# Peptides against a protein of PDB entry 5CWW, part 17

Target 1, 194 residues: chain A of PDB entry 5CWW
Amino acid sequence: VPKLQGPFDFDLNPEDEQDDEVELKDIYVIGEKPRVADLMRGEEEELEMMKEDQHNGLSLNIICLLSTSGQVKICLDIDGVEAQWLPPRSKNKRLFAPPPEPPSLLTFQTFDTLKPAEVTPDGWPMFSEDATSPYSFYVTHPAGITYISLTPWVFRLESELQSDSEAGTEFRIDLLAKGQGSERDRIFTQTRTQ

## One batch from the design tools (peptide; made by RFdiffusion4, then SolubleMPNN)

Design b1_p10_4_s2 (from b1_p10_4, 3 letters changed)
Fold by OpenDDE base, seed 5:
Structure b1_p10_4_s2 (fold): chain B 194 residues (1-194), chain A 10 residues (1-10)
Amino acid sequence: as target 1 above (194 residues)
Amino acid sequence: LSALKKALSK
């Protein structure tokens, strides 16, 4: 049985200063790229084939959060949170280990998918995957559908994370962070028939 | 990662 994980702390969340209670409606997780070398120990030939098919992706998990208002928050799992399972109900050791510090999520970007006039109090926006890319997805709301792609920055970020040189990394990362480079395109708008 | 944190804190 999967273990409920959390709470998660949001590091550098600019919205945390806003007393505005953001009601979350959905979550979308983009898993880190598989460590093929770790998975394929002993299968060198398959490892080479899978290296060619290695979906070049980010080495960090991405957590996307969606609010009732259609706000999307893109968070990065910098702590490398792994899936946890409930320990078997073995009776004994209440190890009173102090609860580990909750893992932190780094807020990379926040943006809206809806116009203020499209926001409804009973709105229930949802994520859906894009079959063409693991780093693209849709936000569906009664007012419309928005395509989102993280591809403009994800691969560049990965390149920086894998760089052996610290030279210029701070500058390039600063540009990535400021660029807010996620693609956003409203692909469908529901016309209110008056 | 430290650079990323620093960049997003600005």
Scores: peptide ipSAE 0.307, ipTM 0.882, DockQ to the pose 0.813
Fold by OpenDDE base, seed 1:
Structure b1_p10_4_s2 (fold): chain B 194 residues (1-194), chain A 10 residues (1-10)
Amino acid sequence: as target 1 above (194 residues)
Amino acid sequence: LSALKKALSK
């Protein structure tokens, strides 16, 4: 049985200075790049072909959060949260280890997919995957559909995380953090039938 | 990762 995980702490959430409880409606997880080398132990030839086709995704999990208002929050899993299962009911009362500190998510970017006039109290925005890229997705709302792509920064961030040289890394990461970040395009807008 | 945290805190 899967173990319920959380709560998660959100580190560095500058825009949520308004303690307005952002009512979350959906979550979208982009898993870290699979370590194909660990999965393909024994098939060396297929491993080499798969390594070349592995457009190097991010080595961190990405957690996307969607509010009722159509706000998207892009968070990075710095702690490497893994799936947990309930321990088998072993009879031995192992002493309650203190609960581990909750993992932290780092907020990378926050943005809106809806205009203020499009926000409805009964709105049900939802994520959906893009079949063409693991780092692109759609936000669907009754007012419209927004395409989102993380590709402008994800591959650059991965390059910095994998770099052996610390020289200039802080500067390049600062540019990534201050940049426009994710691509966002409204691909459909529902016309208000009067 | 430390650089990323520092950049996003500013």
Scores: peptide ipSAE 0.308, ipTM 0.883, DockQ to the pose 0.803
Fold by OpenDDE base, seed 2:
Structure b1_p10_4_s2 (fold): chain B 194 residues (1-194), chain A 10 residues (1-10)
Amino acid sequence: as target 1 above (194 residues)
Amino acid sequence: LSALKKALSK
């Protein structure tokens, strides 16, 4: 049986401390890049072919959160949260290990998909995947559909995380973190028929 | 990762 995980601690950027109780409506998880080298231990030839198709995704899980207002929050899982299962009822009274500290999520970026006038109290925005890229998705709301892509920054971030050289890494990561690097494009707007 | 944490904490 899967174990319920959470709560997660959010290291929010101080600008997102707007006291407005943002009601979350949906969650979208982009899993970390599979360690192809670890999966293909024994098939050296297939390992080389999969290295070429290395549009090497991020080595971190990405958790996207969507609010009723159409706000998207992009969070990075730095602790490497894995799927957990309920321990079998072993009769052995394993001493209550102190509950592990809750995993932390880093808020990388927050942005809106709706204009203030498009926000409705009964709005129910939802995520949907893009079949063309694991790092692209759609936000669907009654007012419209927004395409989102993380590709402008995700591969650059991965390159920095895997870099052996510390030279300039702090500067480049700072630029990535301060930038609103995600692509956002409204592909459909519902015209209110007056 | 430490640099990322530091950058996002500013």
Scores: peptide ipSAE 0.304, ipTM 0.882, DockQ to the pose 0.680
Fold by OpenDDE base, seed 3:
Structure b1_p10_4_s2 (fold): chain B 194 residues (1-194), chain A 10 residues (1-10)
Amino acid sequence: as target 1 above (194 residues)
Amino acid sequence: LSALKKALSK
């Protein structure tokens, strides 16, 4: 049985979020790139085919959060949270190690998918996957559908994380953080039948 | 990662 994990601490939330309790409606997780070398130990032929897919995914998990208002928060799992299972009912009272510090999520970007006039109190926006890319997804709301892609920054970030050179890294990362590089495209808008 | 945290803290 899967173990419920959390709470997660959000690091570096912009202060400008007024204390209005952002009600979350959905969560979307993009897992870290598989360590193909570790998983394919023994299947050398399939390893070569997967290496040719030049799209080296991010080595961090990405947690996307969606509010009732259509706000998307993109968070990075810097602590490497793994899926946990309920321990088997082992009779032995292992000494409760102090609960580990709650894992922190790094807020990379926050943006809206809805116009203020499209926000409704009964709105239930939802994530859905894009079959064409693991780093793209859709936000569906009664007012419309928004395509989102993380591809403009995710591969650049991975390149910096894997770089052995510290030279210029701070500058390039600063540009990535300020660039707000996620693509957003409203692919469908519900026509108000007057 | 340290650089990323620093950049996002601004």
Scores: peptide ipSAE 0.310, ipTM 0.884, DockQ to the pose 0.812

Design b1_p10_5_s2 (from b1_p10_5 with E4D F10L)
Fold by OpenDDE base, seed 3:
Structure b1_p10_5_s2 (fold): chain B 194 residues (1-194), chain A 10 residues (1-10)
Amino acid sequence: as target 1 above (194 residues)
Amino acid sequence: SLADKLASLL
């Protein structure tokens, strides 16, 4: 049986304006790039084909959160949260393990997909997968559909994580942090029949 | 800062 995980701490979360409880409606997880070398131990030919695909994803899990207001929060899993199962009913509660520190998610970017006039109390924004890219997805709301792509920064961040050179890293990371660079495009807007 | 946190992952 899967274990319920959480709570998660959000590092660098902007202080939500105290008056509006941000109600989360959906979550979308982009798993870390599989370590092909560890999984394909014995299939050297498929390993070469997957190495040539320069679309090597990020070595971190990405957690996307969606509020009722259509706010998207992009978080990076910096602690390496793994899938957890309920421990077998061992009668020996080891009482003395310090409570594990709650896992932290790094808030990388926050942005809106809806205009203020499109936000409704009964709104039900949802994530949906883009079958063409693991780092792209849609936010669907009754008011419209927004395409989102993380590709503008994901591969640059991965390049820094895999770089053996410290030269210029600080500058490139500062540019990543300031630019954030997620693509956002409203591909459909529901026409109000007046 | 976000940059400092990202840099700590390297």
Scores: peptide ipSAE 0.433, ipTM 0.923, DockQ to the pose 0.796
Fold by OpenDDE base, seed 4:
Structure b1_p10_5_s2 (fold): chain B 194 residues (1-194), chain A 10 residues (1-10)
Amino acid sequence: as target 1 above (194 residues)
Amino acid sequence: SLADKLASLL
């Protein structure tokens, strides 16, 4: 049985300018890239082809959070949160170790998918995957559908995480942090029949 | 800063 995880602490969470508790409606998780070296042990030719693919993804999990207002929060799993399972009913009462400190998520980016006039109290925005890219997804709301892509920064961040060179790293990371260049495009808008 | 946090992952 899967273990319920959380709460998570949010590092660098922007103070939402609205003191209103952000009501979350959906969560979308983009898992870390598979450890290709561990999976393809003995398939060196396929491993080389996959290493040459600059699009293998990020070595960190990405957690996307969606509010009732259509706000998307992109978080990075910096602590390496693993899927936890309830131990089989083994009789060993392990002493309650103090609960470990909750894992932290790094708030990378926050943005809106709805205009203020499109926000409704009964709005139920939802995530859906893009079958063409693991780092792209849609936010569906009664007012419209927004395409989101993390590809503009994900592969650049991965390149820095895998870099053995410290030269220029600070500059490139500063550019990544300032750019936060997720693509966002409203692909459908519901016409309000007056 | 976000940059400092990202840099701490390296």
Scores: peptide ipSAE 0.434, ipTM 0.923, DockQ to the pose 0.826
Fold by OpenDDE base, seed 5:
Structure b1_p10_5_s2 (fold): chain B 194 residues (1-194), chain A 10 residues (1-10)
Amino acid sequence: as target 1 above (194 residues)
Amino acid sequence: SLADKLASLL
């Protein structure tokens, strides 16, 4: 049985004004690229073909959070949270080890998909995948549909994570952090029939 | 900073 995981701490979460309970409505997880070395323990020929594909993703899980207001938070799983399973009901009262510190998510970017006038109390925005890219998705709301792409920064971040050279890394990471270059495009807006 | 946190992953 899968174990329910959480709570998660948010590192560098923008100070959400404490008074606005950001009600989360949806979550979208982009899994890390498969570690080809771990999968290919036995097939050297497939290892070479998948090495070309190794450049096609981030080595970190990405967790996207969506609020009722249409706010999207892009978080990086920096701790490498793995899927956990409920231990078999062994009768042994394991000693109360203090609960481990909750894993942290790094808040990379926060942005809105709705205008203030489009936000409704009963709004139920949802994520949906883009079949053409694992790093692109849609936010659907009654007011409209927004396309989002993480591709402008994901591959740059991965190149830094895989780089053996520290030369210029600090500068490139600073540009990456400041640029937060997720693409956002409103592809559909629902016209209110007045 | 976000940059410092990202740099700590390297």
Scores: peptide ipSAE 0.433, ipTM 0.923, DockQ to the pose 0.820
Fold by OpenDDE base, seed 2:
Structure b1_p10_5_s2 (fold): chain B 194 residues (1-194), chain A 10 residues (1-10)
Amino acid sequence: as target 1 above (194 residues)
Amino acid sequence: SLADKLASLL
């Protein structure tokens, strides 16, 4: 049986966003890029072909959270959260190890998909995938549809995570952190029929 | 900072 995971700690969450006031409506998870080298151990020729076809995904899981207000929070899984299973009922009272510290999510970016006037108490925004990119998705709300793409920063972050060169890394990471360059485009707006 | 946290992953 799968184990329920959470709560998660949010590192660098904005202080003004008391999590108590934000009603989450949906979650969207972008899994880490599979390590081809680990999957294809023994098939060197297929490794080269897969390196070319591997759209350079991020080596970290991304967790997107969506509130009732249409706020999107982009979080990075820095602890490498894996699927957990309920331990078999072993009769052995193994010593209660203290519960491990809750896994942390790094808050990378927070942004709104709705204008304040579009927010409704009965609004139910939802994520949906983009079939053309694993790092792009849509937020659908009764007021409209917003396209989101993480591609502007994901590949740059991955390049830094895989770089053996320390030269300029601090500067490039500072630019990534300040730029928060997710693409956001309102592709549809529901016209209120008066 | 976010930059410091990201840098700690490298």
Scores: peptide ipSAE 0.434, ipTM 0.923, DockQ to the pose 0.830

Design b1_p10_5_s3
Fold by OpenDDE base, seed 1:
Structure b1_p10_5_s3 (fold): chain B 194 residues (1-194), chain A 10 residues (1-10)
Amino acid sequence: as target 1 above (194 residues)
Amino acid sequence: SLAEKLASLF
């Protein structure tokens, strides 16, 4: 049985101007890129081909959170949170190790997918995957559908994580942090029938 | 800052 994990702390969470607890409606997790080197043990030729595909993704998990208002939070798992399972009912009272410190997620970006006039109290926005890219997804709400892509920054961040050179890293990371260049495109808007 | 937190990954 999976172990319930949490609460999670959100590092650099923007102070929600409204003290109103953001009611979350959905979560979308983009897992870290597979350790291709570990999977392709013995397939050296295929491993070389897959390594050359610079499009392998990010070495960090990404957690996307969606509120009733259509607000999306993009969080990075810096601590490397792993799935936990309930320990087997072993009779050994293993000493209650102090509960591990709650893991933290780094809030990378926050943005809205809805206009204020489109927000409804009973709104239930949902994530859905894009079959064409692991770093793209849709937010569906009765008012419309928004396409989101993390590709503008994900591969740049990964390039920094994999770089052996410290030269210019601080500058490039500063640009990445300021740019927060997730693509956002409203692909459908529901016409209010009068 | 976000940049400082990201920089801590390196």
Scores: peptide ipSAE 0.388, ipTM 0.908, DockQ to the pose 0.825
Fold by OpenDDE base, seed 3:
Structure b1_p10_5_s3 (fold): chain B 194 residues (1-194), chain A 10 residues (1-10)
Amino acid sequence: as target 1 above (194 residues)
Amino acid sequence: SLAEKLASLF
């Protein structure tokens, strides 16, 4: 049986300026790129074909959170949270290991998908996948549909993670941190029939 | 800062 994980601590979470508790409505997880080399041990020909897929994904899990207001939080799993299973009902009271420290998620970016006038109390925005890219997705709300792509920064961050050179890393990471790197495009807006 | 946290990955 899968173990319920959490709560998660959010590192560098912006102080929500509004006294109203941000109610989360949906979650979207982008799993880390599998180490194809480890999975395909013995299938060398298929490994070469998959290496040619130039778009090496990020080696970190990405957790996207969506609020009632259409706010998206992009979080990085720096700690490498893995799926956990409930321990088998072994009768032996093994000594309670101290509860592990709660895993932390790094808040990378926060942005809105709705205009203030589009926010409704009963709003239920939802994530949906993009079939063409694991690092792109949609936010659907009654007011409209927003396309989001993480590709502008994901591959740059991965390039830094895989770089053997420390030269200029600090500068490039500073640029990544300051950059509003995610693409956001409203692809559909519901016309108010006046 | 975010940059410092990202830098800790390396």
Scores: peptide ipSAE 0.387, ipTM 0.908, DockQ to the pose 0.841
Fold by OpenDDE base, seed 2:
Structure b1_p10_5_s3 (fold): chain B 194 residues (1-194), chain A 10 residues (1-10)
Amino acid sequence: as target 1 above (194 residues)
Amino acid sequence: SLAEKLASLF
């Protein structure tokens, strides 16, 4: 039986200005890049062709959170959270090891998809995938639709994670951390017919 | 900082 995981701690989560608990409405998970080398074990020729065309995604899971206000939080799974299963009911009273510290998600970026005037108390924004890219998605709200792409930073971060050279890594990571790298574009706005 | 946290991955 799968084990329910959580709560998760959020590292570097901006203090939500509102004392009111930010009500989350949706979650969108982008899984780490498949280890194609592990999946295609024995097909060396196809592996070489796939390495060239595969914009190798990020080696980390990405967790996107969406609030009622249309705020998006982009979080990185730095701990490598895996699916957990309930321990087999072994009759042996295993001494309860203290519960491991809850896994942490690193808050990479926070941004709004709605203007303050578009926010409604009963709003229910939702994520939807982009069929053309695993690192792009949409936020749909009654007020409009926003396209989001993580591609501006994901591949750069992956390049650093896979780099054998430490030269300049600190500088490039500092630039990534300071940059609001995600693309955001309002592709549709609902006209209020008065 | 975010940079320090990211740097810890290396």
Scores: peptide ipSAE 0.389, ipTM 0.908, DockQ to the pose 0.835
Fold by OpenDDE base, seed 4:
Structure b1_p10_5_s3 (fold): chain B 194 residues (1-194), chain A 10 residues (1-10)
Amino acid sequence: as target 1 above (194 residues)
Amino acid sequence: SLAEKLASLF
């Protein structure tokens, strides 16, 4: 049985201009790319074919959070949080282990999918996957549907993570951090029938 | 900064 994890600390969480606690409604996790080399150990020919697939994702987990207001928060799992399972019913309560330090997520980007006039107190926005890309998804709200793609920065970040060259890395990372180039497009807007 | 945090990955 999977173990419930959390709470998580958020590094560089923007001060929400609103004193109101951001009520989260949904979570969307994009898992790190599989270590194909570890999975395909002994299948070298298939490994070469998979390396050519331009869809080598990010080596970090991405956690997307969605609020009632339609705010999306994109977080990176830098610490490498792993899935945890409940231990089998074996007796040894290690009662005295200090609580583990809460895992931290790095807030990469925060943006709104709704206009202020579209926000409703009973709004229930939800994530849904894009079948065409693991790094694209939709936010559905009664007011409309927004397409989001992380592809503009994900592959660039991965390229830096896999680079053996330290030369210019700081500059490229600074540009990436400032650019925050997630694509956002409102693909549907619900017309209020007056 | 975000850049500094990202730089800590290297």
Scores: peptide ipSAE 0.389, ipTM 0.909, DockQ to the pose 0.841

Design b1_p10_5_s4 (from b1_p10_5 with E4D)
Fold by OpenDDE base, seed 5:
Structure b1_p10_5_s4 (fold): chain B 194 residues (1-194), chain A 10 residues (1-10)
Amino acid sequence: as target 1 above (194 residues)
Amino acid sequence: SLADKLASLF
């Protein structure tokens, strides 16, 4: 049985200036690219074919959160949270080690998909995948549909993570942090028939 | 900063 994980701490979470409890409505997880080298230990020929596919993703999990207001939060799993399973109910009273510090997610970007006038208390926005890219998705709300793509920065970030050169890394990372270049396009708007 | 946190990954 999978173990429920959490709580998670959010590093650099923007101060939700609104005292209003940000009610989350949906979650979208983009898993890290498979470590093919670890999976294909001993199959060198298949490893070479799969290396071409290794360039197609980020080595970090991405967690996208969606609020009732249509706010999207893009978080990076910097701690490398792994899937956990419930330990077998062994009766051994493991000594109360203090609970480990909760894993942290890095808040990379926060943005809105709805205009204030489009926000409804019961709007219940949802994520949906893009079949053409694991790093693109849609936010669907009764007011409309927004396309989102992380591709403008995700591959650049991966390039830095895989770089053996420290030269210029600080500068390139600063550009990534400032650019926060997720693509956002409102592809459909529901016309309120009066 | 976000840049500092990202830089800590390296």
Scores: peptide ipSAE 0.384, ipTM 0.909, DockQ to the pose 0.838
Fold by OpenDDE base, seed 1:
Order: C-alpha cells, then structure tokens, then sequence
Structure b1_p10_5_s4 (fold): chain B 194 residues (1-194), chain A 10 residues (1-10)
C-alpha cells in the first residue's frame, strides 16, 4: 500500500500577501529524467546513443501547484522525494523512531495565469500536459487557456548540475534564479458574452 | 536566497 507523504515544507515560498490560504485546485508533477543508465543496464551501445541526447531533461522532480486564482507555483524537489510504501505489518513493537523531518520543496517561481478580473470564486483551473514536451503544459480556466514552458531554464539548470566545472557556477545560478524565465502565453481567451 | 538554495545542489 502506498504511504501518504506530507506535509511538505515550501522553502522560499513568497508570503502570500493575502492571508487567505491559497486554495490549491490542481497539481502537476514532472518527473526527473529517466536514469537511462539504470534502465539500459546491459545494452551499452544503445546507452551511449541515448546519453548523447542533450534534451534528456532535468535530474530533479518539478512540482507545479495551481490555485483557484490561477496562480502557478513551480517547485523543485531538491531532497529527491521517492515513493514510499507502508511497512509490512511486522508483529514486533515498532520502536518509536522519531518521525523523519518532512521533505522540503524549493519554490522556484510563482506567477499568475489569470488577470484579477478573470478570477472567480468558483473557478477550477486545471493542468494539462503538452504531448510535444514534458516541460511544457497548459493551464485551462473558463476565462482562457495559458501555455507554459519551463524549457528556457530547465536545460540550463541541468547543464549546471551535470557540469564538472565549479568555475562560474555561482554566477550562472544567480542569473538563473533572477531570470526565472518560464515562457507564458495566453493562447485562448474566452469572449465575454454580454 | 533562491540562488543560495540552488547553490546547495552542488
């Protein structure tokens, strides 16, 4: 049986200016790139070809959160949260191990997909995947559809994570942190029928 | 800062 995980702590979560608890409506998880080396164990020739595909994605899980207001939070799983299962019912007295510290997610970026006038109290925005890219997705709301792409920074971050050179890494990471260059395009807007 | 947290990945 899968173990329920959480609560999660959010590092660097911007203080929601509105004391109103951000009501989350949807979650979208972009899993880490497959460890091709682990999957292709024994197929060395195919492994070399697949490693050369520079577009393998990020080695970290990305967790996207969507609020009723159409706010998107992009979070990085730095701790490497893995799926957990309930321990088998061992008859032996579970020694009270202190509960492990809750894993933290790093809030990388927060942005809105709706204008304030488009926000409705009964709004139910949803994520949907882009079939063409694992790092692109849509936010659908009755007011419109927004395309989002994480590709502008994901591959740069991965390049730093895979770099053997520490030279200039701090500077490039600072630029990445300041740039937060997710692409965001409103592809459809619902015409208000008067 | 976000940069400091990202730097902790290295």
Amino acid sequence: as target 1 above (194 residues)
Amino acid sequence: SLADKLASLF
Scores: peptide ipSAE 0.384, ipTM 0.910, DockQ to the pose 0.841
Fold by OpenDDE base, seed 4:
Structure b1_p10_5_s4 (fold): chain B 194 residues (1-194), chain A 10 residues (1-10)
Amino acid sequence: as target 1 above (194 residues)
Amino acid sequence: SLADKLASLF
């Protein structure tokens, strides 16, 4: 049985300009790319073809959070949070282990999918996947549907993570951090019938 | 900064 995890600490969480606690409505997790080398052990030809595909994804988990207001928070799992399972019925309650330090997520980007006039108190925005890309998704709200893609930065970040060269890394990471270039496009807007 | 945190990955 899967174990519930949390709470998580958020590194570099922007001070929400609104004194109101951000009410979360949905979570979308993009798992790290599989260790293809470990999975394709013995299938060297297929492994070579998959390595040529520069689009294998990010070696970090991405956690997206969605608020009632349509705010999206993109977080990176730098600590490498692993799925936890309830221990089998083993008798040894380690009753006295100090609680583990809460895992931390790095807030990479925060943005809105709704205009202020579209926000409703009873709004229930939801994530949905894009079947064409693991790093693209939709936010659906009664006011409209927004397409989001993380592809503009994900592969660049992965390239840095896999780089053997330290030369220029600091500069490229600074550019990546400042750019925060997630694509966002409103693909549908609900017409208010007056 | 975000850059500093990302840099800690290396």
Scores: peptide ipSAE 0.384, ipTM 0.910, DockQ to the pose 0.842
Fold by OpenDDE base, seed 3:
Structure b1_p10_5_s4 (fold): chain B 194 residues (1-194), chain A 10 residues (1-10)
Amino acid sequence: as target 1 above (194 residues)
Amino acid sequence: SLADKLASLF
């Protein structure tokens, strides 16, 4: 049986200026790039075909959070949270190790998908996948649909993570942190029938 | 800063 994990701490979470508790409505997880070399040990021909797919994903998990207001938080799993299973019912009371420190997520970016006038108290925005890219998705709300793409920064961040050169890393990371270049495009807006 | 946190990955 899968183990429920959490709570998670959010590093660099912007202070929500509004006294209103941000209610989360949905979560979208983008898993880390599989180490294809480790998984396909012995299938060299298939490994070569998968290496040619130049779109090397990020070696970190990405956690996307969506609020009632249509706010999206993009978080990076820096600690490498793995799936956990409930321990088998072993009768032996092993000494409870102190509970591990709660895992932290790094808040990379926060942005809105709705205009203030589109926000409703009963709003239920949801994530949906993009079949064409693992790093793109949609936010669906009664007011409209927003396309989101993480591709502008994901591959740049991965290139830094895989770089053997320390030269200029600090500068490039500073540019990544300032740029926060997720693509956001409203692809559909519900026409108010007056 | 976010840059400092990202830099800690290297």
Scores: peptide ipSAE 0.381, ipTM 0.908, DockQ to the pose 0.842

